# Peptides against a protein of PDB entry 5D63, part 153

Target 1, 292 residues: chain A of PDB entry 5D63
Amino acid sequence: SLRRGIYHIENAGVPSAIDLKDGSSSDGTPIVGWQFTPDTINWHQLWLAEPIPNVADTFTLCNLFSGTYMDLYNGSSEAGTAVNGWQGTAFTTNPHQLWTIKKSSDGTSYKIQNYGSKTFVDLVNGDSSDGAKIAGWTGTWDEGNPHQKWYFNRMSVSSAEAQAAIARNPHIHGTYRGYILDGEYLVLPNATFTQIWKDSGLPGSKWREQIYDCDDFAIAMKAAVGKWGADSWKANGFAIFCGVMLGVNKAGDAAHAYNFTLTKDHADIVFFEPQNGGYLNDIGYDSYMAFY

## One batch from the design tools (peptide; made by RFdiffusion4, then SolubleMPNN)

Design b2_p22_5_s2 (from b2_p22_5, 16 letters changed)
Fold by OpenDDE base, seed 4:
Structure b2_p22_5_s2 (fold): chain B 292 residues (1-292), chain A 22 residues (1-22)
Amino acid sequence: as target 1 above (292 residues)
Amino acid sequence: ISEEELEARTEKLFEKFEKAMS
C-alpha cells in the first residue's frame, strides 16, 4: 500500500506531472498536467498523501505549496469533471477529496480513484502540454490506459526511515543518541540545500572561537532550512530534512558539529559541512548525537 | 574555507568536548 508521504506524481504515458496551476490556494484552482524537471523541487507538483484511518488505500492529497486539497468538482461521476484544488483537511470525510490509490495492473504505476464517484484521475487525451486538463473519468482498475496511470515518486522520508538510514551509516559512534523532531521530512536536492545555505549568509559568516564556531554554523543551517520550509510551503504535517550531528574523530582528540541530509535514493545519509558548503560521505567524525 | 582552516577550527571544538566529558 502507498505510504504516507510527499509525492511527485507523474503520468505513466507522457512526461507530465500533476500540477496545481500557479500554486494558487483559491478554491477551484485547476489541477493540470505540467512538465517537470527531474531532481528539482517542482514547486506546484508536490502532494502530501495522508492515509485515512480505517479506509483501505484511501488518502487525501494536499498540495504542498498551496495547502489545498485535490478535489473532484461536485463529486460528479461524469467523465470530464474538473479536478481542482480546494480547501480541506487531512482527515476530511468529504468524498470529493478522498482518493483511493492502488497499484495499476502494470504493478509499478498507480491509479487514483475518487472514493465517492469511483472515477479516476485522468490526464485528458494524454496531453503532454503545460496546462493540460486533468479530470475525473470513467475507468477500471485493470485498464491499461496510461491516461489514468501515475507514478508516485516519493520525495519524503518518515522519521523511522531517516533513523534507519543513520543506523546503517558506518560513521556512527557507539554512544550515539538520536532525537527525532518531526514525523515526515521533505528531502531536498543538494542544489536546493546548497542554495538555502548560500541564502542564509553562512558562506560569509566569520568563525569565532566558541562564540560562533562549528555548532553555531550547524544550528544556523538547520534554522535556515526550517525558515525556508515555513516560508515556502503552506501545507502542514511535514518538515524539511536537515540534521545536526555532534561527532568525535577516530583518534578521540577532536570533535565537530555538522549537518547531514539524505542521499537521492533516501537510503543513506550524506554529511554537510556548513562552514564550507561541502558534501561528504566521510566527514572524519563518528556521530555520538544527532537531532533532525 | 580551506581544509586546513577547517581542521584548525575543529581542534578547538575538542576543548569544548573535553570539558563536557570531564
Scores: peptide ipSAE 0.026, ipTM 0.615, DockQ to the pose 0.053
Fold by OpenDDE base, seed 2:
Structure b2_p22_5_s2 (fold): chain B 292 residues (1-292), chain A 22 residues (1-22)
Amino acid sequence: as target 1 above (292 residues)
Amino acid sequence: ISEEELEARTEKLFEKFEKAMS
């Protein structure tokens, strides 16, 4: 079954993603097919899938940017019914905003069925152009029509997944204690993470003994990422991944504070040095404390 | 900053941590 998380949803037939037009929060804003750039933040194309308790394989889909929800207009079962952004809540009972999401017959892609109408989210005519219509359309779960098949590329991790990634890393001290601050985390591409670092002013910050040293840099980076998240996205129920670690070297005669994020495949952590913006697989310290 | 400078700063931070833990 599909896990709770943030997804980039791509058509199985053409290189087009489900896009909320202009990222607008207005009711009735068209959801359309749009081009995307891999390994980047596709701002209007990220969707938080929230599973509905006690309703199998059924979700709301909240646009991360606008904070509005995928909505089948008037809940109509007619082919060609518009799919739009509309105000809502994560656990709504409105069938216009409830979507059953299960694997298609090919075992890789998903189909998105409206809970009420039983029609499917359809990239009309498989049109790959920007602004192509996405609509409810008649179909069945076993049909092979690529217009109704979607890849769900997960862009976030749960706190449990992050914890597991940390646990697999060889640079963790035996006395390690981790503290989880949130439940779901958008994982940023390094380019975005670096840009936040640059915009924070840290590259120009002066190191000063004790009063503004490694711990201050690391915490400032964490704060910058948090603020970036709050300023960038209108949806709630997730955070932006950026961790802080305290570590000790093998000799036990040096300690350091630094940041960390997750690798592209979300399987491992990578260390980030906020004093120079570097990414390292081995920062030379074993972490005895982290919060993220 | 250079790796050497970073290392030097890290050493000073370690001293800070030791004092804080005592």
Scores: peptide ipSAE 0.023, ipTM 0.624, DockQ to the pose 0.056; fails the geometry check
Fold by OpenDDE base, seed 5:
Formats: sequence, structure tokens, C-alpha cells
Structure b2_p22_5_s2 (fold): chain B 292 residues (1-292), chain A 22 residues (1-22)
Amino acid sequence: as target 1 above (292 residues)
Amino acid sequence: ISEEELEARTEKLFEKFEKAMS
């Protein structure tokens, strides 16, 4: 079953993703096929899938950028019915915005069925061009039509997954205590993470003993990421991953505060030094405390 | 900043975090 999370949704047949046109929050904004760039933030193409309690395999899909929801126009079962962005809520009962998402017959891709109409999200004619129509279309769960099959590339991690990644890291002190601040985290590419760091002013910040030292840099980075998240996305129910750690060196005679994020595959953490913007697999400290 | 500068700055901070280690 599909887990709650943020997904980049890519067609199984052509290199096209489900895109909210111009990221507009206006009701009725077309959802279209659009090209994407791997390993980057595809701003208008990220969708938060929120599972509906007690309704098997059924979700709302909130566009991260616009904060609007995938909506089958008038809930019509007619083939070719427009799929648009529309205002909504995560746990709506509106069947126009409820989507049953299950594995296709190939076991890798998913199909997206409107809960009410029982039609499927379809990249019309498999058109790979930017702006190609996405519509509700008749279909079945078992047919192999790639126009209705989608890969769900997970762009976020749960707090549990983040915790697991931390636990696997060899640079965790035996006295480690972690504090989870949110439930779901968008994981940024390093390039985006670095850009936030640059824009924060931290590269020009002066280290000063105690008054503005390692902990201030680390917390400032986390604050910058938080602000970036708030300013960039209109959807709620997720955070941007950026952790803070306190660590001690092997000799036990020095301590440091630093940041960390997750690797591309979300399986491991990588340390980030906010004083110089460097990424390190070994920062020279073992973490005894983290919050993220 | 250089790695050397970072290390020098980091070493000076142990006393600040010593209580947190206990």
C-alpha cells in the first residue's frame, strides 16, 4: 500500500510528470503532463498523499506548491473529464478529490482511480509534450495501458524513517537522545539545501566566541530551512528536513553543533557544517543529541 | 572558513557543552 508522503508522480510510458500548470492556486487550474528534471525540486509536480482513515488505499493529493487538491471536474465518469487543482482539505469527503491508489498489474507502477467515478487518471494519448492533457478515463486495474500507470517517486520521509537513518549511522554516541519535531519531511537535494544556506546570510556571518558560535550557526540554518519551507509551499502537513546535532569528539575534549540531512536514497544521513557549507560523511563528532 | 579555522573554533566550545554530556 502507498504510504503517506510527498511524491513526484511520473508516467510509466513517457518521461512526463503530473504537473499543476503554473503552480496556480486557482480553482480549475489544469493538471497536465510536463517534463521534469531528475534529482531537482520540480516545484509544481510534488503531491502530498494523505491517506483517508478507514478507507482502504484512498488518498487526497495536495499539490505542495499551490496547496490545492487534485480534483476530477464535477466527478464525471465521462472519458476525457478534466483533472484540475481545486481548493480542498486533506480529509475531505468530496469524492471529486478522493483517489484510490494501488499497484498496477506490473507491480511497480500505480494507478490512480477516482473514488466516486471509478475512472482513472490518464495521460491522454500518452502525450509527452509539456501541457499535455491529463483526464479521467475509463479503465480497469489489471490492464497494461501505460497512459494510466504512474510511478510514485517518494520525495519525503516519515519521522520513523529519519530516525532509522540516524540509528544506522556510525557517528552516533551511546548517550544519544533524539527529538522528533514533525511527522513527514520533504528531503531536499543538496543543491537546494546549499542555496538556502547561501541565501540565509550564514556564509557571511562572523563566528564569535559563545555569542555566535557553532550552535547559533546550526540553529540559524534550521531556521532558514524552516522559513524557506514556509515561503515556498502552500500545502500543510509536512516539514522540510533539516536536523541539528550536538556531538562530542572521540577524545571527549571537544564538542560541536552541526546540521544534517538525508542522502538521496533516504537511507542514511549526511552531516552539514553550517559554518562553511560543507557536506561530510564524518564530521569528527559523535552525536549525543539531535532534533529534527 | 578553512578546516583549520573551524577546528580551532570547535575546540573552544567544549566547556559550553560539557554539562550536556553529563
Scores: peptide ipSAE 0.025, ipTM 0.612, DockQ to the pose 0.054
Fold by OpenDDE base, seed 3:
Structure b2_p22_5_s2 (fold): chain B 292 residues (1-292), chain A 22 residues (1-22)
Amino acid sequence: as target 1 above (292 residues)
Amino acid sequence: ISEEELEARTEKLFEKFEKAMS
């Protein structure tokens, strides 16, 4: 079963992703196939899948950028019916915006079926060009048509997954206490994380004893990420991953405050030093406190 | 900043974190 999360949805046949055209929040904005760049933020191509309680394998799909929802126009079962962005809510009862998402016959990709019409999200003619039509189309769960098969590349982690990643890290103190602030986190590529750091002004910030030292840098970074999230995305129900840690060195005679994020595969954490923008697998401290 | 400079900074900050470790 597909988990709640943020997904980049890629066609199984061609290198094309489900894209909300221009990221527009206007009702009726076309959803189209579009090229993407791996390991980057594909701004108009991220979708928050919210599972509907007590409706098996059924979700709303909210475009992260626009805050609008994937919508089958008029809920029509006609082949070629437009799929658009449209205003909605996460737990709507509108069948135009309810999508049953289950594994395809290949066991790796998914098919996206409209709950009401029972038609499937289709990259028309498997067209790999930018702006290619995505529409509702007749189909079955078991057919192998790649036009209707989609890989769901998970771009977020749950708080539980983040906690598990922390637990696997060898640089955690025996007295560690963690505090979870949100439920689902978009995990940023390092390049984006670094850019936020640069834009925050921290690279030019002066270290000053106690009044603006390691904890101030670490908190400022988290604040910058939070603001970036709020300014960048119109969807709700998720946060941007950026942790703060307090740590002590092995000798027990020094302490530090720093940030951390998740690795690309979401399996591990990597430490981030907000005073110099460095990423480290070993920052030289064992964390006794974290919040994220 | 250099690793040496960063280390020097962090060492001086230990006292402020002792209470949080308790």
Scores: peptide ipSAE 0.026, ipTM 0.613, DockQ to the pose 0.056

Design b2_p22_5_s3 (from b2_p22_5, 16 letters changed)
Fold by OpenDDE base, seed 4:
Structure b2_p22_5_s3 (fold): chain B 292 residues (1-292), chain A 22 residues (1-22)
Amino acid sequence: as target 1 above (292 residues)
Amino acid sequence: ITAEELAAREARLREKFAKAMS
């Protein structure tokens, strides 16, 4: 079963992703196939899948950038019906915006079926060009047609997954207390994380004893990421991953505050020093407290 | 991190260590 999360949805046949054209929030904005760059944000191509309670394998798909939802135009079962962005809510009862998502016959890709029409999201003709039409199309769950098969590349982690990643890290003190602030986190590429750091002004900030030291830098970084998230995305129900840790060194005679994020595979954490923008597997401290 | 927090943390660590070694 597909988990709640943010996904980059890629066609199984050609290197094209489901893209909300121009990231527009206007009702009726075309959803199209578009090229993507691996290991980047792909702004208009991220979708928050929200599972519908008590309806098996059924989701709404909210475009992260626009805050609008994948919508089968007029709920029509006619092949070639447009799939667009449209205003909605995460737990809507509108069948135009309800999608049953299950594994395809190949066991790796998914098919996306409209709950009402029972048609499938289709990259028409398997067209790999930018702006290619995505439409509802007749099909069956067991067909091997790659036009209707999609890889769901998960771009987020749950709070539980983040907690697990922290727990696996060897630089966690036995007295560690973690505080979870959100339920689902978009995990940024390091390049984006660094850019936020640069744009925050922290690289030019002066360390000053107590008045602006390690904890101020670490909290400022988290605040910068939070603001970046709020300013960048219109969807709700998720956060941008950026943690704050307090740690003590092995000798027990020094403490530090720093940030952390998740590795590319989401399995581990990596420490981030907001005073110099460095990423470290070992920052020289064992964390006794974190919030994220 | 304040000197007070550091001192408190150190004290907690020392206490934990002492208990573990007893």
Scores: peptide ipSAE 0.035, ipTM 0.575, DockQ to the pose 0.039
Fold by OpenDDE base, seed 1:
Formats: C-alpha cells, structure tokens, sequence
Structure b2_p22_5_s3 (fold): chain B 292 residues (1-292), chain A 22 residues (1-22)
C-alpha cells in the first residue's frame, strides 16, 4: 500500500506533474498538468497523502501549498469531469475528495480512482503542455493507458526512516540518544536549505564565547527552518526536516553543536555547519544527542 | 540515560567548537 507522505505526482507518459494552478486556495481552482524541475521544491505540485482508517488503499490528497484537497467536481462519473482544489479535511467522508490509489498493471506507477465515481484521474489526451486539463475519466485498474498512470515520487520521510538513516551513519557516538519531534518530514533540496540559512541572518551573526556560539547557531537554524515551513505551506500534519546534533570529537576534549539533513535518496544524513553554511559527510564529531 | 551520563555530556558541551571571525 502507498505510505502516508508527501508526493510529487508525475505522469507516466509525459514529463508533467499534477499541479494546483497558481497554488490558489480558492474552491474550484483547477488542477492541471504542468512541467516540473527535478531536485527542486515544485511548490504547487506537492501533495500530502493521508490514508483513511479502515478504508483500504484510500486517501485524501492535500495540496501542500494551498492546504486544499483534490476534489472531483460534483463527484460526477462523466468523462471529462473537472478535478479541482477544494476546502476539506484529512479524514473527510466526502467521496468527492476520497481517492483509492493502487499500483497499475505495470507494477511501478499508480492509478488514482475516485472512491465514489470509480473514475480515474486522467491527463486528458496525454497533453504535456502547461495547464493541460486533468479530469475524471472512465477506466479500469488493469488498463495500460498512460494518461491515467502516475508515479508517486516521495518527497518526505517518516520519523522511522530518519531514525534509520541516522543509525547507518558512522559518526554516531556510543552514547547516542535521539529525540523525534514529528512524524513526517518534508526533505528540502540543499539549495532551499541554504537559502533559508541565508535569509535567517546567520551568515552575518557574530560568534561570541558561550553567549552566542555553536548551539545558538544550530538552534537558530532549526528555528528558521520551522518558521519557513509555517510561512510557506498551508497544509498541516508534517514538518520540515532540520535536525540538531550535539557531538564530541575523537579525543573527547571538544564538543560541537550542528545541524543535519537527509540526502536526496533519504537513505543517509549529511551534516550542516550553521556557522558557515557548509555541508559535510564528516564534521569531525560523533553525535551523542540529536533532536529533529 | 543516567544522571552521570547527562553530566558528562554537559561537561563536554562546555568545550565547544570555536570559530574566529574573519
């Protein structure tokens, strides 16, 4: 089954993603096909899939930017029915906003079926142009039509996945204790992470003994990322990944506080030095404590 | 963790990485 998480949803036939037009929160905002840039945020094209308890393979899809939900207009089963953004809740009973998502016949892509109408999310005519119509359309689960097949590119990690990534890292002290603060984390590209760092004012902050040193920099970075998340996204139920670590050097006579994030494949962590904005695979310390 | 372990971590934290400003 598809896991809870944030996804970039890409058509299997053409390089087009499911896009909420202009990221608008207005009811009835068109959902359209739109080009995307790999390894970027793709602001209007991120969707939080929330599984419905006790309803197999069924989800709501919340646009991360607008906080509105994918909605089949009037729940109509007619081919060509508009799919729009509409206000809703994660665990709604409104069948217009409930989507059964399962693997297609090719075993890699998914099909998105409206729970009520039993029609499928369709990139009409496989149109790759920006603004192309996405609509409900008749279909079957075993049909190979690429207009109705979608790749779900996972853009987030669960706390368990983050924990596993940390556990695989060689720069963890034997006394390590990690503290998980949230359940699901959007993982940012380094370029975005760096921009948040720049905008925080940390590049110009003065290091001062004890009163504003490594721990203050590390906490300030995490706070900046948190604020960026709150200011940027209207959806709830997730956090932006930015960890804080406390580490000790090999000699045991020096300690440091620093940040970390996840690699693109979400399998490993990379360390971030908030005092200079650098990314490192080895920061010279072994972590004995982290929170994220 | 034990109280001793916590105290040890706090002690290590006092020897923080320093960065000279350019």
Amino acid sequence: as target 1 above (292 residues)
Amino acid sequence: ITAEELAAREARLREKFAKAMS
Scores: peptide ipSAE 0.024, ipTM 0.544, DockQ to the pose 0.082
Fold by OpenDDE base, seed 3:
Structure b2_p22_5_s3 (fold): chain B 292 residues (1-292), chain A 22 residues (1-22)
Amino acid sequence: as target 1 above (292 residues)
Amino acid sequence: ITAEELAAREARLREKFAKAMS
């Protein structure tokens, strides 16, 4: 079954993603097919899938940017019915905003069926142009029509997945203790992570003995990421991944505070030095404490 | 900072976060 998480939803037939037009939070904003750039944020094309308790394979889909929900207009079963952004809640009972999401017959892509109408989210005519219509359309689970098949590219990790990534890293001290602050984390591309670092003013910050040293840099980076998240997204129920670690060197005669994020495949962590903006697989310290 | 100084700070943080997450 599909896990709770943030997804970039891409058509199986053409290089188009499900896009909330202009990221608008207005009721009735069209959801359309739109081109995307790999390894970027794709601001209007991220969707938080929230599973509905006790309803198998059924979710709400919240646009991360607008905070509005995927909505089948009037819940109509008529082919060609508009799919729009609309105000809602994560655990709504409104069948216009409830979507059953299961694997298609090809075993890799998903189909998105409206819970009430039993129609499917369809990229009309497989149109790859920006602004192409996405609508509810008649279909079946077994049908191989790529217009109704979607890849769910997971852009987030659970706290458990993050914990696992940390646990398998070789630069963790035997005394390590980690503290999980949130449940689900959007993982940023390094370019975005770096931009937040730049915008925070940290590149111009002066290291000063104890008064503004490694721990201050590391915490300032985490604070900057947190603020960026709050300022950038209207959806709730997730955080932006940015960890803080405290570590000791192999010799045991020096300590350091630094940041870390996840690799592109979410399987490993990479260390980030907030004093110079560098990414390292080995920062020269073994972590004995982290919070993220 | 020194390992000892950071360890002391870490201990305080560990306590705070443990309470917050419980």
Scores: peptide ipSAE 0.027, ipTM 0.520, DockQ to the pose 0.247
Fold by OpenDDE base, seed 2:
Structure b2_p22_5_s3 (fold): chain B 292 residues (1-292), chain A 22 residues (1-22)
Amino acid sequence: as target 1 above (292 residues)
Amino acid sequence: ITAEELAAREARLREKFAKAMS
């Protein structure tokens, strides 16, 4: 079954993603096919899938940027019915905004069925152009039509997944204690993470003994990421991944505070030095504490 | 990291080592 998380939803037939046009929060904003750039944030094309309790394989889909929800217009079962962004809530009972998402017959892609109408989200005519219509359309679960098949590229991790990634890292001290602050985390590309670092002013900050040293840099970075998240996205129920670690060197005579994020495949962590903006697989310290 | 935190960490490391050697 599909896990709760943030997804980039890509058509199985053409290089097009499900896009909320202009990221607008207005009711009735068209959801359309649009080109995307791999390994970027793709602002208007991220969707938080929230599973509905006690309703198998059924979700709401919240656009991260606008905070609005995928909505089948009037819940109509007619082929060609518009799919739009519309105000809603994560656990709505409105069948216009409830989507059953299960694997297609190919075992890799998903189909997205409206809970009420039983029609499927369809990239009309498989049109790969920017702004192509996405609509409800008749179909079946076993049909191989690529217009109705979608890859769900997961762009977030749960706190448990982040915890597991940390646990696999060889630079974690045996006395390690981790503290989880949120439940689901959008994982940023390094380029975006670095840009936030640059915009924070940290590159020009002066190291000063105790008064502004490693812990101040690390906490300032986390604060900058948090503020960036709050200012960038209208959806709730997720955070932006940026961790803080405290570590000790092998000799046990030096300690350091630093940041970390997740690798592209979300399987491992990479350390980030906020004093110089560097990414490292080995920062020279073993972590005894983290919060993220 | 403060000198106090470093000292505390060192103490924890020593404690862990002692337990491992017992």
Scores: peptide ipSAE 0.037, ipTM 0.526, DockQ to the pose 0.041

Design b2_p22_5_s4 (from b2_p22_5, 15 letters changed)
Fold by OpenDDE base, seed 4:
Structure b2_p22_5_s4 (fold): chain B 292 residues (1-292), chain A 22 residues (1-22)
Amino acid sequence: as target 1 above (292 residues)
Amino acid sequence: ISDEQLAAREERMFEKFQRAMS
């Protein structure tokens, strides 16, 4: 089944993603097909899928940017019924906002069925243009119509997944202690991560012994990412991935504090030096403590 | 670096973190 997480939802037939128009939080804001750029933050096209307890394969879909939820207008079963953003809650009982999401017949894409109406999220006519209508439409689970098939590109990791990525890294000290602060983490492209670093003022910060040294840089970066997250997204229930580590070198005569994030495939961590903005697979230290 | 020194660094890190994230 689909895991809780943040997804970029892309049509199986054309290069369009499910987009909340203008990222607006207004009730009734159209959800539309829109072009996207791979390996970037597609601001209006990220959806937090929250599984409904005791309802198999059923989720709410919260737009990360607006904090509103995918909503089938009036829960109507009529083909062509608008799908909009609407205020809601993660564990709502409103069938207009409950979506059963299961694999399509091709085994790779998903179909998104409204729980109440049993109609499917449909990119009308497979229109690839920006602003193309997305609507509820009649269908079946076994149909091959690409208008109703969607790839769910996972953009986040669970704390457990992050923990696993850390654990398999060769630069983790045997005495490692990890402190997990959140449950689900949006993983940023390096370009975005770097931009946050730049905007934080850290590139211009001066290293000063004890007053502003490695630990200060690392914490400042995490704070900057946290603030960026809070300022950028209206949805709740997730964090932005940015870790802090304390490490000791192989010789055991030097310690360092630094950051880390996840690789694109979310399988590994990469170290980030907040003093210079560098990404390294080996920062020269083995981490004995991390929090993220 | 002793384990005690590393532990002390960790403690200071968390103290700074708490202040920064408040």
Scores: peptide ipSAE 0.287, ipTM 0.868, DockQ to the pose 0.910
Fold by OpenDDE base, seed 3:
Structure b2_p22_5_s4 (fold): chain B 292 residues (1-292), chain A 22 residues (1-22)
Amino acid sequence: as target 1 above (292 residues)
Amino acid sequence: ISDEQLAAREERMFEKFQRAMS
């Protein structure tokens, strides 16, 4: 079954993603097909899927940017019914905002069925143009129509997945203690992570013994990422991934504080040096403590 | 570096974190 998480939802037939038009939080804002750029933050095209307890394979879909929810207009079962952004809550009972999401017949893509109407989210006519209509449409689970098949590209990790990535890294000290602060983390592309670093002022910050050294840099970076998250997204229930580590070198005669994030495939961590903005697979230290 | 020194560093880190993220 689909896991709770943040997804970029891409049509199986054409290079188009489910987009909340202009990222508007207004009720009735059209959800449309729109082009996207791989390996970037597609601001209006990220959706938090929240599973409904005790309702199999059923979710709400919250637009990360607007904080509004995917909504089938009036819950109508008629083909061509608009799918819009609308105010809601993660665990609503409103069937207009409840979506059953299961694998399609191809075993890779998903179909998105409205819980009430039993119609499917459809990229009308498979139109690849920006602003193409997305609507509820009649269909079946077994139908191979690519207009109703969607790839769910996972853009976040659970705390457990992050923990697993840390655990398999060779630069972890035997006395390692990890402190998990949140449950679900949006993983940023390095370019975005770097931009946050630049905007924080850290590139111009001067290392000063004790008063502003490695631990200050690492904390400042995490604070900057946290603020960026709060300022950028209206949805709740997730954090932005940015870890802090304390490490000791192999010789045991030097300690350092640094950051880390996840690799593109979310399987590994990569270390980030907030003093120079560098990404390293080996920062020269083994972590004995982390929080993220 | 002693375990005590590392523990002290960890404590200071959490204090700074609390101040920055509160």
Scores: peptide ipSAE 0.289, ipTM 0.870, DockQ to the pose 0.892
Fold by OpenDDE base, seed 2:
Structure b2_p22_5_s4 (fold): chain B 292 residues (1-292), chain A 22 residues (1-22)
Amino acid sequence: as target 1 above (292 residues)
Amino acid sequence: ISDEQLAAREERMFEKFQRAMS
């Protein structure tokens, strides 16, 4: 079953993703096929899938940028019915905004069925052009039509997944304590993470003993990422991943504060030194405390 | 570094965090 999370949703037939046109929050904004760039933030193409309690395999899909929801116009079962962004809530009972998402017959892609109409999200004619129509269309779960098959590329991690990644890292102290602040985290590409670091002013900040040292740098980075998240996205129910760690070296005679994020595959953590913007697999310290 | 020193550092970190994020 599909997990709660943020997804980049890509067509199984052509290199096109589900895109909210112009990222507009206006009701009735077309959802269209659009090109994407791997390993980047595709701003209008991220969707938070929120599972509906007690309704198997059924979700709302909130556009991360606009905060609006995928909506089948008038809930019509007619083939070619527009799929648009529309105001809504995560746990709505409006069947126009409820989507049953299950594996297709190929076992790798998903199909997206409107709960009410029982029609499927369809990239009309498999058109790979920017702005191609996405509509509700008749279909069945077992059909192999790639116009109605979608890959769900997970762009976020749950707090549990982040915790697991930390736990398997070799640079964690035996007395480690983690403090989890949120439930779901958008994981940024390093390029974006670095850009936030640059924009924070930290590259020009002067290290000063006690008054502005390692802990201040690490907190400043955390704050910068938090602010970036708040300023960039209209959807709620998620955070941007950026951790803070306190560590001690092997000799036990030095302590340090630093940041960390997740690797591309979300399986491991990588340490980030906010004093110089470096990414390291081994920062030379074992973490005894983290919050994220 | 003593456990007490590490605990004190942690406390200061959380205080700074609260100020920065409030």
Scores: peptide ipSAE 0.291, ipTM 0.872, DockQ to the pose 0.912
Fold by OpenDDE base, seed 5:
Structure b2_p22_5_s4 (fold): chain B 292 residues (1-292), chain A 22 residues (1-22)
Amino acid sequence: as target 1 above (292 residues)
Amino acid sequence: ISDEQLAAREERMFEKFQRAMS
């Protein structure tokens, strides 16, 4: 079953993703096929899938950028019915915005069925052009038509997954305590993470004993990421991953505060030094405390 | 570094965090 999370949703047949046109929050904004760039933030193409309690395999899909929801126009079962962005809530009972998402017959892709109409999200004619129509269309779960098959690339991690990644790292002290602040985290590409760091002004900040040292840099980075998240996305129910750690060196005679994020595959953490913007697999300290 | 020093550092970190994120 599909987990709660943020997904980039790509067609199984052509290199096209589900895109909210212009990222507009207006009711009735077309959802269309659009090209994407791997390993980047595709701003209008990220969707938060929220599972509906007590309704198996059924979700709302909230566009991260606009904060609006995937909506089948009038809930019509007619083939070719428009799929649009529309205002809504995560746990709505409106069947126009409820989507049953399960594995297709190929075992790797998913199909997206409207809960009410029982029609499927369809990239019409498999059109790979930017702005191609996405519509509700008749179909079956076992049909192999790639127009209705979608890869769900997970762009976020749960708090539990993040905790597991930390636990696997060899640079964690035996007395480690983790403080989890949120439930779901969008994981940024390093390029985006670095850009936030640059925009924060930290590259020009001067280390000063006690008044502005390692802990200040680490906190400033986390604050910058938090602000970036708030300013960039209209959807709620997730955070941007950026951790803070306190560590001690092996000799036990030096302490440091630093940041960390997750690797591309979300399986491991990588350390980030906010004083110089460097990414390191070994920062020279073992963490005894983290919050993220 | 003593455990007490590490604990104190942790406390200061959270105080700074609260101020920065408020």
Scores: peptide ipSAE 0.290, ipTM 0.871, DockQ to the pose 0.910

